# Peptides against a protein of PDB entry 5OK6, part 198

Target 1, 215 residues: chain A of PDB entry 5OK6
Amino acid sequence: ELPGLDSQWRQIENGESGRERPLRAGESWFLVEKHWYKQWEAYVQGGDQDSSTFPGCINNATLFQDEINWRLKEGLVEGEDYVLLPAAAWHYLVSWYGLEHGQPPIERKVIELPNIQKVEVYPVELLLVRHNDLGKSHTVQFSHTDSIGLVLRTARERFLVEPQEDTRLWAKNSEGSLDRLYDTHITVLDAALETGQLIIMETRKKDGTWPSAQL

## One batch from the design tools (peptide; made by RFdiffusion4, then SolubleMPNN)

Design b2_p30_5_s2 (from b2_p30_5, 15 letters changed)
Fold by OpenDDE base, seed 2:
Structure b2_p30_5_s2 (fold): chain B 215 residues (1-215), chain A 30 residues (1-30)
Amino acid sequence: as target 1 above (215 residues)
Amino acid sequence: KEAVRAARRAKEAIDVTDEELAAHSAKLAE
């Protein structure tokens, strides 16, 4: 059942707990398509629950590239294409109005950068491969704040690398050449890794040599 | 060139300003 219009407004737009609430690292926020949200605002601000301005179910369809993988369109802009709501506010709206059938919520995390917090709308999806089997990729999502070390550990885990085996990473750059990811302490962001980029895990040979040294 | 690309990615992906990105990079250098 829908609460009163004023109650809805206070719950969602409250400056302390609503849309304008400060970001905190690790929290989940949700995207809401801008037009729907504006329609909702008009509805609750209108003061008439029987108004024709009823927004209906939340529908974020225009934010997605497709309804298969549910990846976001590139270049979406906060305040123009969507609004961000904290989890509590999102769940209230879904409870009140529903979400389009079969459509997943667009959940994103607040990430911590030095002295700033941001909702990471576009985390990085990397294609992890082994040097000896470039055709078999594992797509894994990473935060821009994740270290290259984490990418390496993740690759090792996915490819079942034994602890005693030495590994290192290469990134295929836009020119098609391979760049070594020497520093494992820098972030995905600082390494300038991008979604869809091929990351090659190289495993050291038993003789102590690297396969790439023979290339 | 790489710095420019990184800045672009930061702006597009997580809406980080040049100043914010610079601060982040500086922190990593410590």
Scores: peptide ipSAE 0.093, ipTM 0.713, DockQ to the pose 0.026
Fold by OpenDDE base, seed 1:
Structure b2_p30_5_s2 (fold): chain B 215 residues (1-215), chain A 30 residues (1-30)
Amino acid sequence: as target 1 above (215 residues)
Amino acid sequence: KEAVRAARRAKEAIDVTDEELAAHSAKLAE
């Protein structure tokens, strides 16, 4: 049974626990398609539970690029295409109205930059490859706040690099050239890495030389 | 050009304002 319309409004829109509450790093927030949310607002503000303005189940179909990988469309804008809700508010709406059959929730994390908290709607998907096998890529998702060091460690793990082997990273830029990721302490954001970007892991040779030095 | 594109894409990806990006860059430089 649905709670009272005023109760729904207070639960979801309340500034203390609703969509307007402060962001906290590490928390999960969820995307709701804007038109559905506006329909819900009209419904609960109308004061008639039997109104024709009933929103039905949550349907985020228009936010997805496809129904196979459930990736978001690029260029979605908060407040125009979607609304962000805290986990509690999202779960209430799902419990009250349901979620379209087969659709996964669009869960995202709050990340913290220096003095900035944001819901990271688009984490970075990098294509990790080895310098000697560019044809075999591993797609791995990273936060913009993850360090280049983490990217390197992840690459080493994926390619089963032994601890004694020395490795370093290169990023292929838009011009097709390779930029050395020398500083491993900066973040993915600081390094300006983008989704779909090729990241090459170079392994030092046993003779102590780097393969790239021989090019 | 790539840095500008990355900054714009990052802005779209995480909904960070130009002012916030500038503040972040300033903090990194400290």
Scores: peptide ipSAE 0.108, ipTM 0.724, DockQ to the pose 0.025
Fold by OpenDDE base, seed 5:
Structure b2_p30_5_s2 (fold): chain B 215 residues (1-215), chain A 30 residues (1-30)
Amino acid sequence: as target 1 above (215 residues)
Amino acid sequence: KEAVRAARRAKEAIDVTDEELAAHSAKLAE
């Protein structure tokens, strides 16, 4: 059931719990297609619940590049293509108006950079492989704020590497060469890792040598 | 080269300004 128009506005458009609230690290925020949101604003600001400005169900179709993996189009801009709502506000709108059938919500996390909070709209999807089996990749999503150490640990886990085995990472760069990721304390962002980039986990040989040393 | 790519990606992917990125880099240097 729809609340009163003024109540809807106050619930969604406020600085304490709505769209204008401060970002908090770890919280979920949701993308709403801009035109729908503007239509909703016009509806609730119009003061007539029976007006022809009723926005209908939320439809984020224009934000997706595909309906298989539901990946976002590249280059979307906040305030132009979409607005961001905190989880509570999003769920209110969904409960009031519904979401297009079969369409997933576009949920994103607030990440913490030093002294900066941002909703990470485009997390990084890396292709993790072993040095001796480049044809078998594991696609894993990481935050730009995740450490290379986390990427390495994740790779070790996915490939069932034993604790006693030594491993290290290489990134395939845009030139096709391999850059070793020496510092595991830097972030994915600092290492300039990008979606679709191949990350190679090298495992140390039993004789103590590295496979790459023989290349 | 890597720094340039990181900065570009930061702007495009997470809407981080140059000033914000600089602050981040400064924190890492500590």
Scores: peptide ipSAE 0.151, ipTM 0.750, DockQ to the pose 0.025
Fold by OpenDDE base, seed 4:
Structure b2_p30_5_s2 (fold): chain B 215 residues (1-215), chain A 30 residues (1-30)
Amino acid sequence: as target 1 above (215 residues)
Amino acid sequence: KEAVRAARRAKEAIDVTDEELAAHSAKLAE
């Protein structure tokens, strides 16, 4: 059952718990396609529940590159292509109008930079590989705020590296050369790592030497 | 300065505003 139009507006646009509420680190927010949202706004502001302005089910199709992996199109802009809703508001809209059949929700996390909270719409997808098997990549998603240390730990976990084994990371740059990620305390953002970038985990040999030192 | 570069990347990567960038850069410079 659809709530009254005024109630819908208050629930979704309420400054305390709705679209305009402050971002909090770690919380989930959801993308809603802009045209649908504008249609919804027009509907609830119109005062006629039987209006032809009824928005129908949420349809985020235009935000996706494809319907296979459901990756977002590049270059989407908040306020132009989509709006962001907190989880509660999103779930209300879904419960009222439904989500287009087969479409997944577009859930994103609030991240915190120094003095800044943002919904990270485009987290970084890195291709993790081992130095001795460059052909087998594991795609893993990271926040720009994640440390290189976390990337390394994640790589170690994915490749089942034993605790006693020593590892380090290299990033393949645009020129095709490898840059050492020496400082594990800096973030993915600080290291300028990008989606699709190859990250090589090097494992120290039992003799204490590094494979790369022998090249 | 690395803080400035990071801030610029933040703008490009996560749509940080100029005001937010300034705040971020200032914090990183401390």
Scores: peptide ipSAE 0.110, ipTM 0.722, DockQ to the pose 0.022

Design b2_p30_5_s3 (from b2_p30_5, 17 letters changed)
Fold by OpenDDE base, seed 2:
Structure b2_p30_5_s3 (fold): chain B 215 residues (1-215), chain A 30 residues (1-30)
Amino acid sequence: as target 1 above (215 residues)
Amino acid sequence: KEAVRAERRAREAIEVSDEELAAHSASLAK
């Protein structure tokens, strides 16, 4: 059952706990397609629950590139294409109006950058491969704030590398050459890794030599 | 040199996006 229109407005738009609340690192926020949100605003501001302005279920279809991987379209802009809501507000709207059948929520995390907190709408998708099988990639999502060490650990896990095996990473650059990721303590952002970039995990041979030393 | 340029461009792009998001958020808060 829908709560009163004023109650809906207060829950979602309240500056302390709603849409305008301060961002906190690690929290989840959700994208809502702007036209739906504006329709909802018109509905609750109209003061008539029987109004023809009823927004229906949340439908973020226009934000997605596809309905298979549910990747966002590139170049989406907050306030133009979507509105960001904190988890509590999102869950209220979903409970009241529903979400389009089969459509996943668009959940994103607040990240802490050196001078700002932001919702990371576009985390980095890396193509992880082994040096001996470049044709079999694992696409994995990382935050810009994640360390290269985490990328390496994730690659090791995905490729079932034994703990005693030594591994290192290479990134394929824009020129098509390979750059070593020597420092595992820097972030994905600091390493300037980009979505779709190929990251090659090299495993040390049992003889103690690296495969790349033979190239 | 190119890696440094790429790093700078990536940082600049994120910084621009942060400012844009901040501006939009501030606009929505009015």
Scores: peptide ipSAE 0.016, ipTM 0.558, DockQ to the pose 0.020
Fold by OpenDDE base, seed 1:
Structure b2_p30_5_s3 (fold): chain B 215 residues (1-215), chain A 30 residues (1-30)
Amino acid sequence: as target 1 above (215 residues)
Amino acid sequence: KEAVRAERRAREAIEVSDEELAAHSASLAK
């Protein structure tokens, strides 16, 4: 059964636990399509549970680029295209109204930048490849706050690199040249890595030489 | 309403800052 309209409003919009609450690093937030949310606001503010303003199931269809990979459209803007809700508020709305059949929730994490918290709506999708097989890519998502070291470890794991093998990373830049990722302690953000960017893992040869040194 | 607007503006400001940081990092990598 749906809670009272005033109770719904307080639970979702109240700044202590709702949409207006402070961001906390590591927490999950969820995207809700703006028009649906506005319809819900009109419904709960109207004071009539039998009103024609009933919003129906949550439908985020307009936020997705496709219904296969469920990737978000590029360039979505908070407050125009979607609203962000903390996990508790999202789960309440889903419990009360349901989510459109087949649609996944759009879950995102709060990341911490130096003295700044942000919901990372668009994590970085990198294309990981080996230097000797550029045609086989693994798409992996990373936070902007993840280290290049994590990218390297992830690449090693995906390609089943043995612990004794030495590896390093290159990023293909917009000009088509390769930039060496020397510092593994900097973040994906610091390295200015972007979604769709090709990251090449180079493996050191048994003779101690690097394949790239012969190019 | 005003708190929500303030939070939105704060998030927008953070996003701009991230872009500036990325641009700066890219310039340092040249």
Scores: peptide ipSAE 0.016, ipTM 0.540, DockQ to the pose 0.023
Fold by OpenDDE base, seed 3:
Structure b2_p30_5_s3 (fold): chain B 215 residues (1-215), chain A 30 residues (1-30)
Amino acid sequence: as target 1 above (215 residues)
Amino acid sequence: KEAVRAERRAREAIEVSDEELAAHSASLAK
């Protein structure tokens, strides 16, 4: 059952777990399309449940680039294109109004950066490939705060690399050359890796030599 | 209330911080 309009407003906007609550690292937040949210605001602020301002179900369709992978459009701006809600508030709205059929929630994590917490709306999508098969890529999302070590482990897992096999990563840079990712302890952010960037996993040969030594 | 305001300001500053962080990261990657 829908709660009273004032209760909805208090729960989503003014509550301790509302839209304006502090960000905490590791928490999930959700994107809501701005126009829908504004319609909801108008509805609950109007004080008339029978008004023509009823927002209907949440529909984030305009935020998606595609309905296959459900990737966000590039260049979306908080406060203009979408609002961010903490998980509790999102789940309330979904329970009250529903979410468009077949449309996934847009869940994002709060990440801790050196001087700020932020909701990471755009994680880095890397194209993972093997050195011997550049045409077969695995697209994997990583946080900017994830380590290169995690990228390497993920690549090893995706390519079913045996524990005894030695591997290392290369990043294809904007100039088309390959940069070795020597330090596995730095983050994706520190390494300046970008969405769509090709990451090449090189596997050491049984003779102890690296394939790249022959290039 | 003060914590909420501080957090809102932090959120609004994210765009600026992303650029700064990108610049910092680029520097570290060199």
Scores: peptide ipSAE 0.017, ipTM 0.543, DockQ to the pose 0.021
Fold by OpenDDE base, seed 5:
Structure b2_p30_5_s3 (fold): chain B 215 residues (1-215), chain A 30 residues (1-30)
Amino acid sequence: as target 1 above (215 residues)
Amino acid sequence: KEAVRAERRAREAIEVSDEELAAHSASLAK
């Protein structure tokens, strides 16, 4: 059931716990399409619950580029295309107004970068492949703050690599050559990995040699 | 328009550093 309009405003537009509250690493935040949010603001500010300005259910359709993987359009801008709400505020709005049928929430995590917190709206989508089967890719999302070691572990898991098998990573660069990811302790950000980039997992041969040594 | 939060500022900061990060990555890959 909908609470009073003033209560809705105070709950969502709260500087301590609502839209304006500080970002905290590890928290979930949600994207809300800007026009819907502005309609909601107009409704609750109008003071008439029976107003024709009722916003209806949340619909983020304009933020998606596809309805298969529910990927966001590129180049979306906070305050222009969407607003960010903390999990509690998002769940209130969904409970009050509903979410468009079949549409997933757009959940994103706050990450800690050097001297700043951000909501990571665009995590890095990497194309993971094996050196011996470049045509079969697994698309996996990683945070910019994830280590190359995590990328390697994830690749090993996806390709069902046995614990005794030795593996390493290569990244295909913009020039089309392969860069060896030697340091597994650096982050995805430090390695400057980008969405759509091909990451090749090389498996050591049983004879102890690497396939790339013969290239 | 509504005020932009730390997310926009953080994104802009990363974009400014992308060239440096790319150079660092290239160095590590040698």
Scores: peptide ipSAE 0.018, ipTM 0.549, DockQ to the pose 0.029; fails the geometry check

Design b2_p30_5_s4 (from b2_p30_5, 16 letters changed)
Fold by OpenDDE base, seed 5:
Structure b2_p30_5_s4 (fold): chain B 215 residues (1-215), chain A 30 residues (1-30)
Amino acid sequence: as target 1 above (215 residues)
Amino acid sequence: KEAVRKARRSVEAIDVSDEQLEAHSASLAK
């Protein structure tokens, strides 16, 4: 059942639980297609429940690149293409208007950058490979705020590396060379790792030498 | 620019071609 129009507006646009709520690291926010949101605003601000401005169900179809993996289009801009809502506000809108059938919610996390909290709309997708099998990649999503240490641990887990095996990472750079990710305490952002970038896990030989010493 | 500069300071770079890297990887494949 739809609440009163004024109640809807207050529930979604308030500074405590709505769109204007402060970002908090680790919280989930959701994308809403901008035109739908503007139509909803016009409807609730119009004061007539029988208005022709009724927005219908939420439909984020224009934000998706494909309906297979439900990846977002590149280059979407907050305030132009979509609006961000906290989980509570999103769930209210879905409850009131519904979501297009079969379409997944676009959930994203708030991350903490050195000077700002941000909803990370585009996490980094890295291609993890082993140094001895470059053709077999594992695509894994990371936050820009994740450490290189987490990338390394994730690679070790995906490749079933034994705890006693010593490993390190290389990033294939845009110049075609390999950059050794020496410091595991820096972030994906600090390492300037990008979506689609190849990350090579090197395993130390039993003789204590590194395979890359022969490159 | 600054992130890239930080990255370059924290990494050891190896200049290797794709062909050399593939050949190296293949030589280590069991």
Scores: peptide ipSAE 0.275, ipTM 0.783, DockQ to the pose 0.556
Fold by OpenDDE base, seed 2:
Structure b2_p30_5_s4 (fold): chain B 215 residues (1-215), chain A 30 residues (1-30)
Amino acid sequence: as target 1 above (215 residues)
Amino acid sequence: KEAVRKARRSVEAIDVSDEQLEAHSASLAK
């Protein structure tokens, strides 16, 4: 059952617990398509529950590139294309109006950058490959705040590398050369890694030599 | 600019063409 219009407005737009609440690192926020949200605002502000302004179910279809992988379109802008809601507010709207059948929620995490907290709408998608099989990539999503050490551990896990095997990473740069990711303690952001970038995992040979020494 | 400069100091770069990299990878797969 839908709550009263004033109650809906207070739950979603309340500055302490709603849309305008402070961001906290690690929390989940959700994207809502802007036109739907504006229709909802008009409905609850109109004061008539029987109004023709009823927004219907949440439909974020215009935010997606495809309905297979549910990837977001590039270049979406907060306040123009979508609104960000905290998890509680999102769950209220979904419970009241529903979400379009088969469409997943667009959940994103708050990340902590050196001087700001931000909802990370576009995490970095890296193409992980082995040095001996460049044609078999694993696409893996990382936060800008994730360490290169996490990228390396993830690559080792995906390629079933045994604990005793020594490995390191190379990034293919925009000039086509390979940059060795020597410092595993820096972040994906600090390493300036980008979506679609090829990351090559090199495994040390049993003789103690690195394959890249032959390049 | 400064973030890119910090990343470059911790990186050894190998100048390799796509063709050389593919040839190298293919040689290691044998």
Scores: peptide ipSAE 0.276, ipTM 0.780, DockQ to the pose 0.547
Fold by OpenDDE base, seed 3:
Structure b2_p30_5_s4 (fold): chain B 215 residues (1-215), chain A 30 residues (1-30)
Amino acid sequence: as target 1 above (215 residues)
Amino acid sequence: KEAVRKARRSVEAIDVSDEQLEAHSASLAK
């Protein structure tokens, strides 16, 4: 059942789980399309529940690049294209108004960067490949805060690398060269890895040589 | 809000063409 308009406003805007609450690392936040949110604001601020300003179901369709992978469009801006809500507020709105049929929620995590918490709207999607099979990529999403070590472990897992096999990563840069990701303790952010970037996992030969020595 | 990326930390870089890389990969796939 829909709560009173004032209760909706307080719950979403001014509540302990409201839009303006502090970000906390590891928490889930959700994107809401800006025009829908503004329509909701107008509805609840109007004070007339029978008004023609009823927002209807949440529809984030304009935020998606595609309806297959449900990737966000590039270049979306907070406050212009979307509003961020904490999980509790999002779930309230969904319970009250519904979400467009078949449309997934746009869930994102709060990450902690050296001097700021932010909702990571655009995690990095890397194309993981083996040095001996460049045609078989695994697209995997990583946080900017994830370590290169995690990327390597993920690649090893995806390619079923046995524990005794030595592996290392190369990033293909925009100039077409390969940069060796030597330090596994740095983050994806520190390594300046980008969405769509090819990451090559090299496996050491049984003779102790690296395949890349022949490049 | 977007974080500024740091400079890449790599110890080694290899200049290789896509064709060379593909050829090399294909040679190792056998």
Scores: peptide ipSAE 0.278, ipTM 0.781, DockQ to the pose 0.440
Fold by OpenDDE base, seed 4:
Structure b2_p30_5_s4 (fold): chain B 215 residues (1-215), chain A 30 residues (1-30)
Amino acid sequence: as target 1 above (215 residues)
Amino acid sequence: KEAVRKARRSVEAIDVSDEQLEAHSASLAK
């Protein structure tokens, strides 16, 4: 049974646990399509549970660019295309109204940037490859706040690199050149890595030389 | 300058203001 309309409003919009609550790093938030959310607002504000303004199940279809990988459309804007809800509020709405059949929830994490907390709606998807096998890529998602060191460790793990093997990363830039990622302590954001960018893991040869020295 | 411009594109995906990015860049330059 649906809670009373006033109770729904308080649970979802309450500043302590609702939409207006402060962001906290590491917490999960969820995207809700803006039109659906506005219909819900109109419904709960109308005071009639049998109103024709009943929003139905949550449908985020318009936020997805495809129904295969469930990738978000590029350029979505908070407050225009979607609203962000904390996990508790999202789960309440889903329990009350349901989610459109087959659609995954759009879960995102709060990240800590130097001066702000933000829900990271678009994490970075990098194409990891080995220097000697550029045709075999592993797509891996990273936060903008992840270190290049984490990218390197992840690449080493994906390619089953032995602990004794020395490795380093190169980013392929838009001009087709390779930028060596020297500092592993900087973030993905600081390195200006972008979704779809090719990241090449170079492995040092047994003779102590780097393959790239022959380029 | 170019690193900042590249960083701007990736930061736009996170919806971070130019001011926040500049502040971040300034903090790394120290």
Scores: peptide ipSAE 0.022, ipTM 0.531, DockQ to the pose 0.026

